# Peptides against a protein of PDB entry 6GMG: the designs that were tried, part 11

Target 1, 331 residues: chain A of PDB entry 6GMG
Amino acid sequence: DSDDRVTPPAEPLDRMPDPYRPSYGRAETVVNNYIRKWQQVYSHRDGRKQQMTEEQREWLSYGCVGVTWVNSGQYPTNRLAFASFDEDRFKNELKNGRPRSGETRAEFEGRVAKESFDEEKGFQRAREVASVMNRALENAHDESAYLDNLKKELANGNDALRNEDARSPFYSALRNTPSFKERNGGNHDPSRMKAVIYSKHFWSGQDRSSSADKRKYGDPDAFRPAPGTGLVDMSRDRNIPRSPTSPGEGFVNFDYGWFGAQTEADADKTVWTHGNHYHAPNGSLGAMHVYESKFRNWSEGYSDFDRGAYVITFIPKSWNTAPDKVKQGWP

## One batch from the design tools (peptide; aimed at target 1 D3 H277 L285)

Design b1_p16_2_s1 (made by RFdiffusion4, then SolubleMPNN; from b1_p16_2, 9 letters changed)
Fold by OpenDDE base, seed 3:
Structure b1_p16_2_s1 (fold): chain B 331 residues (1-331), chain A 16 residues (1-16)
Amino acid sequence: as target 1 above (331 residues)
Amino acid sequence: AEKAELINKYGKEAAS
């Protein structure tokens, strides 16, 4: 229901943003002010800043997904997703643990499964893979060269991804990136592209044919990463929110956070950019706000979600939407 | 109040 969604107006190219404000440990601002920052910091194409186009402003207006959309250049497909799950911990807790007072068995199992995911390790896996991909992209001037390089890199690291099918999202991700094919983007030259990362939070219990308990408390077996590769099958993610556990309760369908290609080695110091909801300045939700959060704030998530995936996509190196360093807030 | 202000109520559905 986005009938009251409004596209933010254009901002002058040289207009400086107003200061961000602290909000629950995050840097926060209204969407119009983020556009100003974006134009000053992230808009650069071939070193020249650009005014955010009407199309880009429309993308941004969709909320959290809009932030990732405008910075990645495409609506998230989420096909190349990574996570980390501790199977031994999960089994041990199920066997030796017990439900809390008032907690149902299904609720207990869902919680244990959620807690068995390691967000930091999942993020690190995505960064590792992105690094491998970036090395493979380097000096590769056609897709065949890129794929050959990628396989060599994976073999050298004894990475299980080397065994993925050629049609796997892992190997097809680049060719399926619109900006890779654009003349002013990659122009079919892999060496003009770089891997970037964003994250999605979502609900595991999306199977409408499963038990109500799984829809309410999570499906412990859903959206687990494959052993060795860390790949998550996202094909069953249909943006279905958690089912209410009490009357009047409602949950959100997803959250997206943009990381890009930051080089900060300490995960805790990385900055994640996300939005609260679609822009509805004249509606009940109000104006869209953009948040720049540290990893801890982002990875904490909400009770609406029991899964976090870290997704790799690609952008042209000529874009500055994924700089090496991201400064939180303004100034 | 915090949740309502910080997280999305609705987002664009992914195209099939």
Scores: peptide ipSAE 0.030, ipTM 0.716, DockQ to the pose 0.295
OpenDDE base, seeds 1, 2, 4, 5: peptide ipSAE 0.027, 0.025, 0.025, 0.030; ipTM 0.683, 0.678, 0.675, 0.715

Design b1_p16_2_s2 (made by RFdiffusion4, then SolubleMPNN; from b1_p16_2, 10 letters changed)
Fold by OpenDDE base, seed 1:
Structure b1_p16_2_s2 (fold): chain B 331 residues (1-331), chain A 16 residues (1-16)
Amino acid sequence: as target 1 above (331 residues)
Amino acid sequence: AEKAELINKENQKASS
């Protein structure tokens, strides 16, 4: 429920941001100040700064998902998602490990599953795939050429994604991107598009027909990546939060972090942009804040979530919402 | 403390 949600007001195009402040190893600011930064740094279309439109400000006002929304140009569909799971570690820990003091068996299994995901490897896989896609896009002037290039690239790398069905989100993602079809976007020209990455944190135990223990402590078998491809079936993600384990306890349904297309090779130095909640300056939640976090801060997540996925989508190259370098904070 | 600053309960899904 977002009854108190307010769209942030417009900021003058030439207004410079106030300094960000440090917050738990992150750079933090109020949403209006992020709009100022966004207009100076990320707003460029065809090299020209733009004022954030009312529509974009409205998207942004929805919180963490709003940051990804305004920068990607569409509400996240999460269809092309990647992760990394260490099956051997999982099996070994289940066999040889034991519950902690006061930990139930279900809680133990859920925790072991969570710990068996490797966020860095998941992120690396998404970056690898995005790179392949970008090479396939580079000189392709129609979708057929893009798909042919993509298949060739995958074959050359002996990538298991080459065996995906033509209807797979992997192959259909570009054609299903609204900005690809827009005249001022891709204009149906793949070479005008680039792959970008965002991340979603969410809860595995979302099946209402499953045991209460899975809803409380996680479903160890849910949302695992397919072997070889790293693809995660996100179809069962319904934005259902973790079930309370004690009276009065409550959990958040998801978190989103925007990476874009940074070229920094060291994952630990990459910057992730995210928000805390919808903008409610006159409500109990207060104004929305935007955070720019290093990968370590982002990937640690919260107890609210036991899954992380790294998702690929596309934006026009004419947009500057996904620059090669992202500077944390201001100035 | 970190959670309170970074994540609040009502990060609700937006309808597009």
Scores: peptide ipSAE 0.054, ipTM 0.732, DockQ to the pose 0.291
OpenDDE base, seeds 2, 3, 4, 5: peptide ipSAE 0.037, 0.040, 0.030, 0.038; ipTM 0.699, 0.685, 0.701, 0.685

Design b1_p16_2_s3 (made by RFdiffusion4, then SolubleMPNN; from b1_p16_2, 6 letters changed)
Fold by OpenDDE base, seed 1:
Structure b1_p16_2_s3 (fold): chain B 331 residues (1-331), chain A 16 residues (1-16)
Amino acid sequence: as target 1 above (331 residues)
Amino acid sequence: AAAAEKINQVNQEAAS
């Protein structure tokens, strides 16, 4: 019951976190202890530690999306999303592959489509684009200068994104970021902003007008990246979970993981922060837990999801929610 | 490598 969600209490600014514990190859802690870590490590505004506000604690309480929400400063819109799909692999496996024993044709096609996505290449593409955007933000003191810089960078790299419409999420993402317009944020100065990345796992078979098989086993044609750009049209993602294949089976609606702006070149060493569920200490779900996972742990996902997207948004450079280096656990 | 154990449960959506 969504009514069981509770806002975690405030933590004193000077309170140090308790040690994280290992869980499934990850660093795990209860949400209140994450707040303590967040205040010590990620709360800085203009170099000064801040207590997590009631509003931020409320955002965090929403679960996995709450972790991304509190660190990005806005509820995820998922408009600027990237992925990588191997079309040749998909076609070849469909042609030459065979369903497993007991696997339906629809299940086979859904599985082959899922396996044709490359999470590492998708993440790499998002990082590449974020780097281009960050270069375009440098020394740009108005949106026009930023857009001009961005177009020049894309042209120099022969990037297919240069052909995107001016109204596309790619070009409009900065101006649509609330913190860009805030006086204590970007103050309409692009050079005060930086690109950051988070990831979303979700189900492809969300079209209620489609066949039951697509809802149960995935839609092989849904949420594919555009060739050349890697952009994924997320407009049809409505957080609809996978349909049960057997009575009593249930699936999770989505998962979010926060990366930020880590500079670690090895994808396998990057840290992804996420939550397990909304905070319900007095309910059946219990207290929310926060996990810090390596990329392999994050990118594996679950059978609940057959799509992964890597999304770019922006935060003020004065925020420390996306540091260059993230360390798992505490201390 | 073995798939990680499922840890995610119900997450609440916020109204935009």
Scores: peptide ipSAE 0.201, ipTM 0.838, DockQ to the pose 0.224
OpenDDE base, seeds 2, 3, 4, 5: peptide ipSAE 0.155, 0.154, 0.172, 0.164; ipTM 0.827, 0.816, 0.771, 0.832

Design b1_p16_2_s4 (made by RFdiffusion4, then SolubleMPNN; from b1_p16_2, 9 letters changed)
Fold by OpenDDE base, seed 5:
Structure b1_p16_2_s4 (fold): chain B 331 residues (1-331), chain A 16 residues (1-16)
Amino acid sequence: as target 1 above (331 residues)
Amino acid sequence: AEKADLINKYGQEAAS
């Protein structure tokens, strides 16, 4: 029960982490030890280490979303999401493929749709857009300048995002970022902000008015990226888990992975930080664990999810929650 | 925005 959630205690600022342990190609540790690492590595504001506040520890305690929450400074809104979907592959497989033995038609279609998403290309698109945004931010000292720069960058690249409405999440994302408006954050200066990326895994079949088959096996038409832009309309994502396909089966509502602003060009070498569940040291679930996974481990996801979105948000450059290089584990 | 607690069974299994 969510009522078992506990806020991890404060860790001394100078306390070093215990070594992480390998876990299926990932580096794993308990949440308290992650707090220690976070304070040593990611806590810096204007170059000074900070103790994780009680509020931040509370955010973190929510699990995988908590990792993204504490590092981005806000609860994920998922408004600016990207993915890549191979429409030709999807159509071809539906036309020429066949269900596996024991696989229903709906299950087949759901699986084919899932397999038609390319996590790596989705991630690449988000990184591309984040780079464009960062260039637009660099010397812009007000939002108007940022938007002008952004439009110019998009025009130069002949990017379809240039045709988005001014009110779209793409153009409004910065102004809607709380840390942009904070005195110790962006202070309304775009040049003090940078774009960062996190990923969400979720279930496509969330429409309660749709067929039971879609809720069980996925909705092949849901949460597809718009052609050209790669934007995913996330408005219908209500954190509804996959419906059970057999008695006693249950699925998780979502998973979040924090990437930040790593500069590693090889996607396979990027590190994604995520949690297993909310912190319940005295409950049945136990203490929250934090994983630092390579992209392969993260993007693989679970059967609980058939969609992966890569979301862009912003943090102040003065924060070190999104460093250029992330080292897996400790030491 | 909805603040949902994550319960990831796979993550839990991996931690075991």
Scores: peptide ipSAE 0.030, ipTM 0.682, DockQ to the pose 0.100
OpenDDE base, seeds 1, 2, 3, 4: peptide ipSAE 0.029, 0.030, 0.029, 0.029; ipTM 0.699, 0.703, 0.700, 0.691; seed 4 fails the geometry check

## One batch from the design tools (peptide; aimed at target 1 G250 F251 D255 G275)

Design b1_p17_1 (made by RFdiffusion4)
Pose (drawn by RFdiffusion4):
Structure b1_p17_1 (pose): chain A 331 residues (1-331), chain P 17 residues (1-17)
Amino acid sequence: as target 1 above (331 residues)
Amino acid sequence: AATASGVATRIRDHYAS
């Protein structure tokens, strides 16, 4: 009867996954089966396949956060985040639009703020920034050389990110990555690391001391990207879900999607990996399923979330959790 | 309890779509 979280059992390294295919842009499989796929195509350490460890299987069993947790080796901090927001569209649709049949002004403002974000440009911005970071760390063998290389290209590219504080989440992103300091990971050598991207969907109205309207319909001024840099201050994100509008209405607090470092230029052809909930086959929600969605399927989101953030972190190059290509389903 | 059931339902609806 217990809807307790259970850890999926160990899968032998030779066990192949059951086949599955995408339907209308999304593919899903039970977590036990995804572990088999992950061990075949994502588990490589210096080209050697590995079994998903007990610890990794435990992390994965927590739901959507599990895929990102496993692939990055760290519970997601969301410290370095990017998004796109059309300020002109937002200001114009507020002073020119009107609430629809059955909206409070607070609901109208919350929706307009939501629709003013552009998740394609947001992902595109994280893409170009991660590329600059990867070029900066290519031949840099200490952090100082990495930061010098990073600032040089940003200044020459006239990127407002050059003026970020030395201790900002942007410039400190590499040094604050645990695997960067580990002797088996980056070993304080930026050339042994790689920038990767994952996404977080979440709710904007997370201030418990704010009005109920913002908790139920969103805070338009919350989690907006800074101009020029596109950085999103994630410090006030506390994993607080959208408040219900009627009794019985439940909302999920966040969703994580793993992109990695795919080379596909078509943002619509990129695949994003995420789970539906924590693993509980003997309980109410059932077994965890891992979903592999095209970008548009992922960025469609749900009413639970009115904010999207595209986050950059680092993993060692010796890993294979962020390959150049990601295929939906199996084979 | 009703909200928890709402969450469970919503998860199933999201992923059945």
Fold by OpenDDE base, seed 5:
Structure b1_p17_1 (fold): chain B 331 residues (1-331), chain A 17 residues (1-17)
Amino acid sequence: as target 1 above (331 residues)
Amino acid sequence: AATASGVATRIRDHYAS
């Protein structure tokens, strides 16, 4: 499937990026040029620029997931995911709505479910939780202190997350972060870490034991957030694409967008970095391109996907892969 | 460097002009 994937070559540390190309409200560039930008802007460890390592370049070469991978420092596990679903809207539309001309009942239900998710509210929930976590991290020098702080913060806000099990992804996320344990990372000190966010678009109809209709048009009941917490059980996401609805039709498996830790309060002004496909300069897909999109462009998604999740993970504060301000494109 | 493991994206170019 990805046998023609190639790892981009190293770029000199002092090489400046070429200008990005604007396209439909987003900025676009080839992966090699993104590496140049990354080295100038995001590569800093303890304030010092770093050349993207061979390992990092290899991670990046995997496409959209590679962008999140190289910036988060680990392959996305998607364990701590949030979304927002309007149950009342869903029920009302199912009850009072009707299929469009030529639309099957299953297609109608799948569409209504998709439309009942609110990407912006899901994103805001993730940001809210990330903020709580960051406050809990700030002065905690061991995991116990972090967890105590976290519980206190949640109690103060009467947040339903306070009722999560100690082994839940919510409470275990930090300890399960490799960079937290690394000497040059967190060094087991929570106060050296910060919460970051990325997003995944994927297909709901992944259950192979379910009906073909659900695989074609979506599973209205799948990957809904838990009430109160907003947590999405991602355990059943196996990167299975939407099933074709017509002969010759094909859909892609997922899309990942990197947000990091931007402080821009207006969601519409936030920048999301993502790739189109794995790097195959000598293959049919061609060279990988990296896009920096505004939230509207990112959250719109594609017909390939009917779910969006906003995931929290952690990186060391010494990394600059998640700055508070992200500029779109170059210069 | 360690060999990367995981699922490579199969996203088609949705952004081509």
Scores: peptide ipSAE 0.035, ipTM 0.730, DockQ to the pose 0.127
OpenDDE base, seeds 1, 2, 3, 4: peptide ipSAE 0.030, 0.030, 0.034, 0.029; ipTM 0.687, 0.713, 0.728, 0.688; seed 4 fails the geometry check

Design b1_p17_1_s1 (made by RFdiffusion4, then SolubleMPNN; from b1_p17_1, 11 letters changed)
Fold by OpenDDE base, seed 4:
Structure b1_p17_1_s1 (fold): chain B 331 residues (1-331), chain A 17 residues (1-17)
Amino acid sequence: as target 1 above (331 residues)
Amino acid sequence: SATAQGVRQNIKARSSR
């Protein structure tokens, strides 16, 4: 029960982390120890270590979303979401493939749709767009200059995003970022900001007016990226979990993974930070654990989810929550 | 009325696989 959530206590600023536990290519630790690592590695503002505040610890306590929340500085809005979907694969498999033994038609179609998403290409698209945005930010000292730079960059690359409406989430994202407007953040100077990436896993079958089969096995047509841009309309994502297919079965509503702004060119070597559940040390779920996973481990996901999106947001360059390199685990 | 989506959390315990 959500009522069991507890805010982790403060950790001394100079307390070093205990070693992480390696497991199946991941590094795992309890949330309190992650706070220690965060303070040593990610807490820096203008080059100075900071103790994680009570507010930040409260955000973190919400689990996987808490990791993204504390590092991005805001609750995820998911407005700039990207994915890659292989339409030809989907059509071909539906035409030529067959349901597995015991698999219903709806289950088959849902599975085929899930398998038609390419997580690596989705991530690559987000990184490409983030790179374009970062170039546009670099020498822009007001929003108008940023937008002009962005349009020029997109035109040079013949990117379909250049055709998006000026009021779209794509062009409005920076000005809608609280830290951009903060005096100690961007201070309305785009050149003080950088694009960062996180990922969300969620369920496609969230439409309550749809068939029970779609809610159980997925909606093959939901949350597909727009051709050319790769943008996913996330407006219908209401954090509704997958419907049970059998008695006693239950699914979680979402998963979030923090990437930030790593420069590692090999996607498989990138590190994704996420939590297992909200912090409930005295409850049935137990203490929250934080995982630092390689892309393979992150992108594999769980049966709870049939969609993945890679989302762009912004943080001040003065924050160290999105360093160029992320070291997995401790030491 | 745009139902203000409240703060959500994941509740499922996951393995380290």
Scores: peptide ipSAE 0.047, ipTM 0.759, DockQ to the pose 0.165
OpenDDE base, seeds 1, 2, 3, 5: peptide ipSAE 0.045, 0.043, 0.042, 0.044; ipTM 0.750, 0.758, 0.756, 0.766

Design b1_p17_1_s2 (made by RFdiffusion4, then SolubleMPNN; from b1_p17_1, 14 letters changed)
Fold by OpenDDE base, seed 5:
Structure b1_p17_1_s2 (fold): chain B 331 residues (1-331), chain A 17 residues (1-17)
Amino acid sequence: as target 1 above (331 residues)
Amino acid sequence: SAEEKGRIENIKKRASK
């Protein structure tokens, strides 16, 4: 499936990016030019620019997931995911609404479920939790201290996450982060780490034992956030794309968007970095392009997907892959 | 890992917009 994938060549450390191109409210560039920008802006370790390594370029070459991969330092596990679902809206629409002309009951239910998710509220929840985690990290020099701080923060806010099991993805996320254990990363010191956010768009109808209708039109009950916590059980996400509804129709398996740790309070002004596909300059897909999209552009998603999750992970504070401010495009 | 390979093999393929 990725036989045509090519690792982008190295870019000189001092090579400046070419201007990005506007594309439907986004800033767009070819992957090699993004590497140039990344080296100038995001590559810093302990304040020093770094050339993107061959390994990092290889990660990046995988497309949208590659952008998140190179910036987070690990392949997304998606274990600590948040969303917002309006149960009342869902129930009311199912009760009082009706299928559109030509829309089947399954299509109707799938659509209603999709529309009952609020991407902005999901993002807000993730940011809220990330902020709590960052406060818990700030002065914690071992995991025990971090966990104690975290529990205290949650208790102060009467957050339902305080009731999560100690083995839950919420409490285990830090210890399961490779960069936390790295000497040049966290070095097992929570105070050297910070919470970051990325988003995944995917299809709900992934259960192969379910009805064909759910696979085609969505599973209304799948990947809903738990009440109170907003946590989404992502264990059943196997990167299975939407099933075709007509001959010749095809859907992609997922989309990833990197947010990092931007401090912009207005969600609409936040920048999300993502790729279109794996880098195949000599193949049918062509060169990988990287997009820097505003939240509106990112959260809109595609018909390929009916779920959006906002995932928290951690990176060392010494990395500049998640700066406070992200400028869209270049210059 | 085998699990990681499985995830990586399922990559996004979308036309440029």
Scores: peptide ipSAE 0.061, ipTM 0.744, DockQ to the pose 0.071
OpenDDE base, seeds 1, 2, 3, 4: peptide ipSAE 0.043, 0.048, 0.045, 0.060; ipTM 0.746, 0.695, 0.743, 0.739; seeds 1, 2, 3 fail the geometry check

Design b1_p17_1_s3 (made by RFdiffusion4, then SolubleMPNN; from b1_p17_1, 10 letters changed)
Fold by OpenDDE base, seed 5:
Structure b1_p17_1_s3 (fold): chain B 331 residues (1-331), chain A 17 residues (1-17)
Amino acid sequence: as target 1 above (331 residues)
Amino acid sequence: DATRQGVIDNIRRRSAR
């Protein structure tokens, strides 16, 4: 019940976190304790710790998306999304594979499609693109310079993104970032911004005009990355959950994981921060918990979802919400 | 955006596995 959502109270700026709890390779804590950690580690603006504002606490209280929201400074728009899909694997499995016992054809196709996505390669592509963008940002003091740099970088790498339209989310992402325009943010100076990454898990079968089978078992053709670029058209993602396959079954609408700008080269060692649900300490759901998961734990996802996208956005370099290194848990 | 807010309010997730 959405009416049970509560904004976590303010935490004193100097209050240290309690230890996180280990949970199947994750570090877990209650949202209030995450706020304490956030204030100690991620809150810095221009090198100074900040108390999480009421607005930020309100954003955070929305659960998994709230973690990404508070750290990115904006509600996720998911416009610049990347994934990796093995078309050959998909075709081969469809041709040579068969449904499992009790599995329908639609269920089989949906499963095969899901399994044809490579989360690690999708993440890698996003990191690659973010790196290119960061190089383009570095010495650009206006958007024109940024775009010119970006085009040059892409040309040098023979990247298919160079062929994207000027109005593409790829080229428009920076100018559409609120913090880029803020005086205490980018102040319209690209060199004050950096690319960051978050991930979204969601359901492919969201088309109401499609078959019930696609809504139950996935749409094999939906939300595939474009060849060469890896871009996913997210325009059809309307946060519609998987349809129940049996009475009483229910699925979650999405999951968000915050990565930021970690420099850890080993994907398996990267830390993803996410929440379980909106904060409802007096409701049936209970208090929101925040998880810091390794990539394996994050990318595994849930049966609720058959798609994963890795999204690029931007934050001011003056923010410490996306540090080079993220330590899992506390201390 | 009321529509967006409604979607956000529907976020529920299972405990960590």
Scores: peptide ipSAE 0.071, ipTM 0.765, DockQ to the pose 0.189
OpenDDE base, seeds 1, 2, 3, 4: peptide ipSAE 0.064, 0.059, 0.062, 0.041; ipTM 0.766, 0.737, 0.734, 0.710

Design b1_p17_1_s4 (made by RFdiffusion4, then SolubleMPNN; from b1_p17_1, 13 letters changed)
Fold by OpenDDE base, seed 4:
Structure b1_p17_1_s4 (fold): chain B 331 residues (1-331), chain A 17 residues (1-17)
Amino acid sequence: as target 1 above (331 residues)
Amino acid sequence: SEVEEGRRRRIRERSER
C-alpha cells in the first residue's frame, strides 16, 4: 500500500486553479489543483509567489498530515497541544446516565468521555495562548527576550502556564522550530515569527497493555487536558488506530486540519484545510483530495477518532501559508 | 515501513460518505 504513494507533478507558477467542487458545506479539489491555489495564494515569501518545491510536493502527498506539513514547514510533533474537557459533565453522565440499547458499559464510558470534550473551547484556548505568544514575539529580538515577555504576559493574566517548566513544550516550542533558525526564516529573531494553529483527531485507546474494550471503545481517562493550562500530554499518541469491533471493520490512524493564523473572531466562520489520504493516482485509493471545511464540518470528526487537540507551532511572518483571512474554495 | 504508515491516512473520499 505504501508503494502506491506518488509525488504530484510540478504546476506552472502562473497556472490558475480550476473551480473547487462544493461538497456537504466544504470545498473540495484534487491535490494538483490545490497546488495551483497554494501557489497563487499561500506560496508567498516576502510578498513574492513561489512554485511549490519538489520537497513540499512530497510532503503534501502524505494526505491530511501533508497539508499541515507543507503549510507549517515541518512534520507535526504535536507537543504543544490544547483541549477542553468538562469533568463535571463526565462524572454526572457516568453516574446518572445509562447505556443505550445494545451499548456495552465500555462503549458507554468511551462515548461519554468523547462527548465531554468541547472542540470550540479547546480551539478558543489555543487561540488565546497563540495571541499571548504573538504579543511576546512582537518586540523580542532574541529568545531570552521572548521568554521574559511570555512570562510577564502570563503573570499579568494569572495564567497557569506560567508554572510550566522551562523545558516544557510550551517554552521550548519556538527554539525547536526549524524555520526559526533559518536565515530566510526567523534568523533567530522571535519578532520575525508568529504562532499558528492546526488540529489533530486521533484515538484514545492506543495502550496495547490495556483492555481490548479500551482499544475498541476508547480509554475514558486518556489524553485529557491538564486543569488550568489546557495542555494535553501527547507523548502516548503513536498514531495507533481504533481496534475493530467487528470482523472486516477498519479505522484510520489520524486526521489533521490546518487553520494557521486566521483573525476571524467567529469560530464557525473559520476555514480548515485537510486531505483525505496519501496521493495514489494509480493505486486503489486514487488521487489525493484536499478539502477546505468550516469549523463545524472539521470539528464533527469521524467515528475513527474520540480525541481532538489544537496544536500551536510557529512560522516566519514572511510566509503566507497562514494569512489573516482564508477564502473557502475557488474562485 | 512503520514510518510511512505513521504518516498516512487511508480513507475514501469524504464526498462519498
Scores: peptide ipSAE 0.064, ipTM 0.783, DockQ to the pose 0.171
OpenDDE base, seeds 1, 2, 3, 5: peptide ipSAE 0.049, 0.033, 0.058, 0.051; ipTM 0.776, 0.722, 0.797, 0.782; seeds 2, 3, 5 fail the geometry check

